# Designs tried in a protein design run: peptides against a protein of PDB entry 3HUF. Part 139

Target 1, 320 residues: chain A of PDB entry 3HUF
Amino acid sequence: MWIIEAEGDILKGKSRILFPGTYIVGRNVSDDSSHIQVISKSISKRHARFTILTPSEKDYFTGGPCEFEVKDLDTKFGTKVNEKVVGQNGDSYKEKDLKIQLGKCPFTINAYWRSMCIQFDNPEMLSQWASNLNLLGIPTGLRDSDATTHFVMNRQAGSSITVGTMYAFLKKTVIIDDSYLQYLSTVKESVIEDASLMPDALECFKNIIKNNDQFPSSPEDCINSLEGFSCAMLNTSSESHHLLELLGLRISTFMSLGDIDKELISKTDFVVLNNAVYDSEKISFPEGIFCLTIEQLWKIIIERNSRELISKEIERLKYA

## One batch from the design tools (peptide; made by RFdiffusion4, then SolubleMPNN)

Design b2_p20_5_s3 (from b2_p20_5, 8 letters changed)
Fold by OpenDDE base, seed 4:
Structure b2_p20_5_s3 (fold): chain B 320 residues (1-320), chain A 20 residues (1-20)
Amino acid sequence: as target 1 above (320 residues)
Amino acid sequence: DEEKKKEAEKKYEEKLKLPL
């Protein structure tokens, strides 16, 4: 989201979130959803227009800012952004930091981009929330992204956490729920005057982890916990591969269960499958190899003695 | 054939009961 602050109390010492929309900036406007009051005698009554666009799909993958348009409203001394005079038709900015000078005001408005990109675990929740979150200037998507800051956990009552949730946890993404999204949607009016009124997603995350036995206490409890072990997996999911890498596993990929030959078995401790392949192919599994689902692996990984548990299962099944 | 498949499934599920 865009946050503005200013020197010399020209914004009354307050920070403000700018959501997608249009703002008239000037000395003689009242702060509301479409106006920003700036307190200086050197600033025009109506000085500039700020227009913040909704996030693009590209912004989800890059963590880039919503486009920030600045137009001078035919003022005597103009408007500058990053020491450059704004053109007559206005200019658009994709920089994460903007120093906005209104006329001859010695104090600048500093706009900075706080990156927030929300990944969803399922398309249904994305479809429900994307429009509202985009209107907050928050990029949203389904696919993993290096720019992802938050992950919406799908809470199905009594279900195991998804691979996406497991991976989001291990990569230290802030896991949030629908309650946080609801709260986030209501703050739009309150944060006009104070950007610090944004809900703390870390507190939501801590509460999710604390109240769910499917999570370890920290990602560090699981990261590299299986260092020295080797697994094989079907080349079906990039997220599954990245998850297993974060566990410290040496990974071999195969295209079909028929590719599990004596050579692969000799160098592999266990085979990791998704639930669909496991359930469909469980009868055709090679003898003498430990096959498990990612969800079964996760249940072992969250245990304090995960290495001992895995070793016992490998021994039991290699010699059976 | 279906009974042998179910018995093989059941034996496999019994082998895969991780002592969780």
Scores: peptide ipSAE 0.012, ipTM 0.362, DockQ to the pose 0.004
Fold by OpenDDE base, seed 1:
Structure b2_p20_5_s3 (fold): chain B 320 residues (1-320), chain A 20 residues (1-20)
Amino acid sequence: as target 1 above (320 residues)
Amino acid sequence: DEEKKKEAEKKYEEKLKLPL
C-alpha cells in the first residue's frame, strides 16, 4: 500500500494510507477519502491531484507499487516529484519512494510503498475477496510468488492443512484467515488519519498457529530439518518441490512409478507421492523403498524428533 | 538450544513485522 508522511508537521504529524482512488491535495481541503489537507502557507488551497491506480496482475508477481499519478492544479510554483517538475498533463510514477514538493514549501510529502501481496489457496476465496482487496491497493493471486507477504488459509474444520499452507508457513509468509480479511475490509475509513490503525496480521497469524496443532512453533523448526536425506517425488506442483527443498532434501523427480528403477532406489531414502497415487498404487509400491504422502511427511516433520522418525521408517522398510 | 530457538522465533517475528 502507499503510505504518506511529511516533515515539518505539514501532515499534522500523521501517517496516512493512500488506497486506490483520487485525492485533492491542498491547504484548504478537509481530510477524507478524496482529500489530503496539507498545512503550509506556501501551498495552494487546491494544489495537486494524486491518483492511485488499482494493482495490476504484474504487481502480484513483482511486489511493485500501484501506479501513482501526480497532477499540478495550475499552481503558481508547480509541483515536483523526486526533484523533477511535474509535467503540465501530470506524470505517473512506479518508484517505491516519492518525495513530493508542493510549490515553495520547504517540507516534502514522502510517499513510500509497503508491499502487501495476498496469495489465496483456492479460486473461490480469491473470487470472493479480490475486488475488495484490490480497492485497498493489495495485489491478489493464486500462484506462488516471491512477492507474496500473506497467505489465506482456507478453514475447513477438522481437515489437514494444504501443501500451499505448509509451503507458505515455511516461506515465512503471514498466514491469515477470512476473519482477518473481513476485519481488513472494515478499516479503510479509520486508517485515513492514522496508518498505525492498520490491523496487525501477526496477531491473527499467532492465533492461527496457537490454535492449530498442525503447525510447528516456527518455520525454523522445519527448515533444513531433513538435511542429508534424499527423496524422489512424482512431478507435482512447484510448491511441493519447493516445500521439499526448504526441508533440506535432495530431490529427484520421476514421471510415473514405473520410472522408479534400482538406480533411483539405491540413491533415495524415501519417495513422496500425492494422495491420489498413494491410495491407488499402495499395493504396487517398489520393494525396499519408503513411500509416503506430503501430508504424512508433514506430520513427521512437525515433530521434534523428525530425523529419528524418518530414519526408523527407512530402516524398517530396508530390512522388511 | 532453547536460546537458538528463541533467537530464530525473534528473527521470524521481525520478518513477519512487515511494518504496515
Scores: peptide ipSAE 0.014, ipTM 0.393, DockQ to the pose 0.011
Fold by OpenDDE base, seed 5:
Structure b2_p20_5_s3 (fold): chain B 320 residues (1-320), chain A 20 residues (1-20)
Amino acid sequence: as target 1 above (320 residues)
Amino acid sequence: DEEKKKEAEKKYEEKLKLPL
């Protein structure tokens, strides 16, 4: 999201979030959803127009800012951004930091990008929330992204957390739910006056973790917890592979259960399967190997003695 | 390894310093 602050009293000492939309900036406008009052004798009554675009799909993958357009409204002394005079037709900016000088005002408006990028685990929830979040200047998507800051977990009471949720947690992404998204939708007007009135996603996350026994106390409790162990998995999802890598596992991939030969078994401590393959093929598992699902593995790794539990299970099946 | 860990921690702290 774009946030503006200013030196001196020209923004009354307040910060403001700028959502996608158009703003008239000047001395003789009243602060609202489309106007920014700036208090200086050196600033025109209507001085500039700011236009913030909605996020692009590219912005979801990069965590880049919504495009920021600045136009001078034919003022005597013009407008500058990053010491450069704004062109007659306006200029567009993709820099994360903008120093905006209105006319001869000695104080600048500082616009800075705070990256918020929300991944959804569920496509139905994405379809429900994407439009509203994009109108807040928040990129949204389903695919894994290094730019992801927040991850939406669906509140299904009594369901196991998904691989996406597990991976998001281990990546130290802030896990949020529909209640947080609902709350975000209500504060849009209040944050015009004070950007600090934005709801704390970290408090939402703490409450999710505290109230769900499927989460460890921290990602650090699980990251590299299985270092030194080796697994084999079906070449299925990149998220499953990345999750197992974050556990510190050495990973071998296979295309079918028929590729699990004696050589692979000799080098592998356990096999990780998806639920569909586990349920269909459990009768045909190779002898002398521990096969489990990611969800079964997760139940072990959240325990304080995860290494001892895994070791015990491996030894049980080597001697069976 | 320690520099990558510090850079990851710094990126994580920067993500947590979001007023959001």
Scores: peptide ipSAE 0.007, ipTM 0.398, DockQ to the pose 0.015
Fold by OpenDDE base, seed 2:
Structure b2_p20_5_s3 (fold): chain B 320 residues (1-320), chain A 20 residues (1-20)
Amino acid sequence: as target 1 above (320 residues)
Amino acid sequence: DEEKKKEAEKKYEEKLKLPL
């Protein structure tokens, strides 16, 4: 989201969140959802218009800011952004930091981008929340992105966490739920005058982890916990592959269970399968190999003795 | 065939010492 601050108390010492929308900026306007009062004799009664666009699809993948348009309202001394005079028709900015000078005011409005990008685990929740979150200037999507800061856990997914949730946890994304999204939607008006009133997602995350026994205390408890082991996996999802990499596993890929030959078995400690393949093919598993799901693997890795548990299981199946 | 399937499943699950 965009946040504005200013020097010389021209914003009355307040930090303000600018959501997508249009703002008239000037000396003789009252602060509201569409006006920003700036206190200086050097500023026109109505000086500039700020327009913040909703996030683009590209902004979800890059973590880039919502486009910030500045237009001068035909003032005597104009408006500058980053020491450059704003053009007569207005100019648009994608820089994360904007120094806005209104006329001859010696103090600037400083606009900065606070990155917040929310990934959803399922399309139904994305469909429910995306429009509202985009109107807050928050990019949203389903696909993994290096720009994602938050991940919405689906509470309806039964008693077990999804692979998406597991991966989001290990990559240190802040996991949130519907309660946080509801809270975030209600504070839109209260944060206009004070950007510090933004809901604490870390408190929500801490509460999720504390109240769910399927999470370890930290991602660090699981990262590289299986270093030195080798697995084979069906080439099904990039997310599952990245999850296994974060566990420190050496990964071989195969296209079907029929590709699991004696050579692959000799260099592999266990095979990771999706639930559908595991449930359908568990009777036809190759002899002398340990096969498990990602969810079963997760139950092992959250244990304090995960390496000992998996070693004992591998030994039991190789020598049985 | 379905009974042999269930017996093989049960033997495999008994061979999995995974915390369920």
Scores: peptide ipSAE 0.006, ipTM 0.367, DockQ to the pose 0.004; fails the geometry check

Design b2_p20_5_s4 (from b2_p20_5, 11 letters changed)
Fold by OpenDDE base, seed 1:
Structure b2_p20_5_s4 (fold): chain B 320 residues (1-320), chain A 20 residues (1-20)
Amino acid sequence: as target 1 above (320 residues)
Amino acid sequence: SKKKEEEAKKEYEKKLKLPL
């Protein structure tokens, strides 16, 4: 989201979130959803127009800012952004930091991009929330992205956490629920005057982890916990692969159970399968190799003695 | 509205105290 601050109390010492929309900036406007009051005798009554666009699909993958348009409203001394005079028709900016000078005011408005990018685990939740979140200047999507800051856990009572949730946790993405999204959607008016009124997602995350025994206390409890072990996995999802990498595993990939030859078995401690393959093919598993699902692996990895537990299972099946 | 925000905040705070 865009946040603005200013020197010399020209914004009354307030930080403000700018959501997608249009703002008239000037000395003689009242702060609201479409106006930014700036207190200086050197600033015109109506000085500039700021227009913030909704996030693009590309912004979900890059964590880039919503496009920031600045237009001078035909003022005597113009408007500058990053020491450059704004063109007569206005200019658009994709820089994460903007120093906006209104006329001859000695103090600048400092606009900075705070990245917030929300991944969803399922298309139904994305469809429900995307429009509202985009109107907050928050990029949204389903696919894994290095720009993701938050992950929406689908709360099904009594269900195991998904691979997406496991990976989001280990990647140190802030896991949130529908209740946080509901609260977040309501703050649009309150944060106009004070950006500090933005709800803290870390409080939501801490409560999720504390109240669910399917999570370790921290990602650090699991990251590299299986260093020195080797696995083979069915080439199914990038998230599953990245999850196993974060566990410190050496990974080999195969396309079918028929590709599991003696050479692969000799180099592999265990095989990771999806639930569908595990349930259908368990009767045809190669002898002398430990096969498990990613959910079964997760149940082992969250235990404090995960290395001992997995070693015992590997040994048990090597001699079976 | 401020009332809707306060209700959503209370609902959020209530849900945070519930087991998943």
Scores: peptide ipSAE 0.009, ipTM 0.355, DockQ to the pose 0.010
Fold by OpenDDE base, seed 3:
Structure b2_p20_5_s4 (fold): chain B 320 residues (1-320), chain A 20 residues (1-20)
Amino acid sequence: as target 1 above (320 residues)
Amino acid sequence: SKKKEEEAKKEYEKKLKLPL
């Protein structure tokens, strides 16, 4: 989201979040959802228009800012952004840092992009929340992204965490729930006066991890915990592959269980499968190799003695 | 609405105190 601050107390010493929308900026406007008051004798009554667009799909993958349009409202001394005069028709900016000079005001409005990109584990939750979050200038999506800052865990009581949730945890994404999203979606009025009133996702995350026994105390407890082991997996999910990489595994990929030959078995400690393949193909598993699901692997890796546990299971099945 | 925000904040704060 965009945050503005200013030098020389022209914003009354306050920071403000700018959500997608249009703002009239000037000396004689009153602060509200569509106006930004700036206190300087050098600034026009109505000086500039800021227009912040809703996030694009590309912004979800890049962590790029919502497009920031600046238009001068035909003022005597114009408007500058990053020392460049704003054109007569207005200009659009995708830079994460904007120094906005209104007329001859010696103090700038500093706009900076605070990156927030929310990944959802399921399309139903995305469909429920995307509109509200996009209206906060928050990109949303289902797919993994290097720009992802937050991950919405689906709160099904008594269900195992998904591969997406496991991966989100290991890559140090802030895991959040519907309760955080509900609070986040309602803060629009309070953050006009104080951007610090944005809810802290880290508190939500800490509480989720503390109250769910399916999580270790930290990602660091699991990252590279299986270094030196080798696995094979079906080439079905990029998230599954990335999850296994974060565990420090050497990974071989195959297209079907029939591709598991003696050579692969000789180089592989275990085979990782999804639940559907594990349940359907359990009777046809290759002899002499340990096959498990990602969820079964996760139950092992969250234990303090994960390396010993996995070694014992490998030995038990290689000699059975 | 300030009231809706305060309600959501209170609900969130309650959920943070409850086991997930």
Scores: peptide ipSAE 0.027, ipTM 0.471, DockQ to the pose 0.010
Fold by OpenDDE base, seed 5:
Structure b2_p20_5_s4 (fold): chain B 320 residues (1-320), chain A 20 residues (1-20)
Amino acid sequence: as target 1 above (320 residues)
Amino acid sequence: SKKKEEEAKKEYEKKLKLPL
């Protein structure tokens, strides 16, 4: 989100979130969803127009800012951004830090981008929330992104956590739910005068982790916990592969269970399958190999003695 | 290393306080 602050109390000592939309900036406007009052005798009654665009698809992957347009409203002394005079037709900015000078005001408005990118595990929830979140200047998507800051867990009562949720947890993404999104949707008016009134995602996350025994105490308890073990996986998803990498596993990939030969069995401690393949092929599993789902692996990995548990299961199936 | 762990923890704590 874009946040503005200013020197010399010209913003009344408050920071403000700017959501996508258009703002008239000046001395003689009242603070609301479309106006920013700036308290200085050196600033015009109506001085500039700020326009913040909704996030692009690219912004979800890069964590880049919503485009920030500045137009001077034909003022006597103009407007500058990063010491450059704003052009007559306005200029657009993609820098994360903007120093905005209104006329001859000795104090600047400082705009800075704070990245928030929300990944969804469920496409139906993305479809429900994407428009509203984009109107808050929050990029959204389904695919993994290095820019992802938050992950929406689907609240199905009594359901196991998904591979996406497992991976989001291990990559230290803040897991949130629909309750946080609902609360976030209500703050649009309250944060006009005070950006500090934004809801704390940490409280939501703490409540999710505390109330769900399917999470380990920390990501660090699971990261590299299976170092030294080798697995083979059916090439199904990038998230599944990255999850197994974060566990410290050596990974081999195969296209079908028929590709699991004696050589692969000799080098592999266990085979990881998706639920569909596990359920369909459980009758035809190769002898002498431990096959499990990612969800079954996760149930083992969240235990403090995960290495010993996996070793026992490998031994049990080698001698069965 | 303890330093990488502390940096990773600090980065995680920073993410938990987003957007402010």
Scores: peptide ipSAE 0.008, ipTM 0.377, DockQ to the pose 0.013
Fold by OpenDDE base, seed 2:
Structure b2_p20_5_s4 (fold): chain B 320 residues (1-320), chain A 20 residues (1-20)
Amino acid sequence: as target 1 above (320 residues)
Amino acid sequence: SKKKEEEAKKEYEKKLKLPL
């Protein structure tokens, strides 16, 4: 989201969130959803127009700001952004930090980008929330992104957490739920004049972890917890591979269960399968190897003695 | 037979000792 602040009390000492939309900026406007009052004798009654665009798809992957357009409203002394005069037709900015000078005002409006990118685990939830979140200047998507700051966990009562949720947790992404999204949708009016009123996602995350026994106390409890072990997996998902890497596993990939030969078994401690393959093929599993799902692996990893548990299962199946 | 398949499933699950 864009946040504006200013020196010399020209914004009345307030920080303001600029959601996607158009704002008239000047001395003789009243603060509302479409106007920003700036208190200076050196500023025109109506001085500039700010236009914040909705996030692009690229912004979801880069964590870049919503495009910020500035137009001078034909003022005597113009408008500058980062010491450069704004062009007659207006200029667009993608820098994360903007110093906006209105006319000869000795104080600048400082605009800065606070990154927030929300990944969804479920397409239906994305379809429900994406439009509203984009209108808050929040990029949204389904695919993994290095720019992702938050991950929406789908709360289905009695379901295990998904691989996406496990991976988001280990990446230290802030896990949120639908209750947080509901709350976030209501704050649009309350945060107009005070950016500090933005809801704390970390409190939601802490409550999710505390109230769900499927989460360890921290990602650090699981990261590299399986260092020294080797696994083989089907070449199915990048998220599953990255999850296993974060556990410290050496990973071999195969295309089918038929590719699991004696050589692969000799180099591998266990095989990780998706639920569909595990359920369909469990009768045809190779002898002398431990096969499990990611969800079964997760249930072991959340235990304090995860290494000992895995070692016992490997030994039992090699010597049985 | 479906019955042998279910028995092999139960035996494998019993071998894994993983909470299903």
Scores: peptide ipSAE 0.000, ipTM 0.221, DockQ to the pose 0.004; fails the geometry check

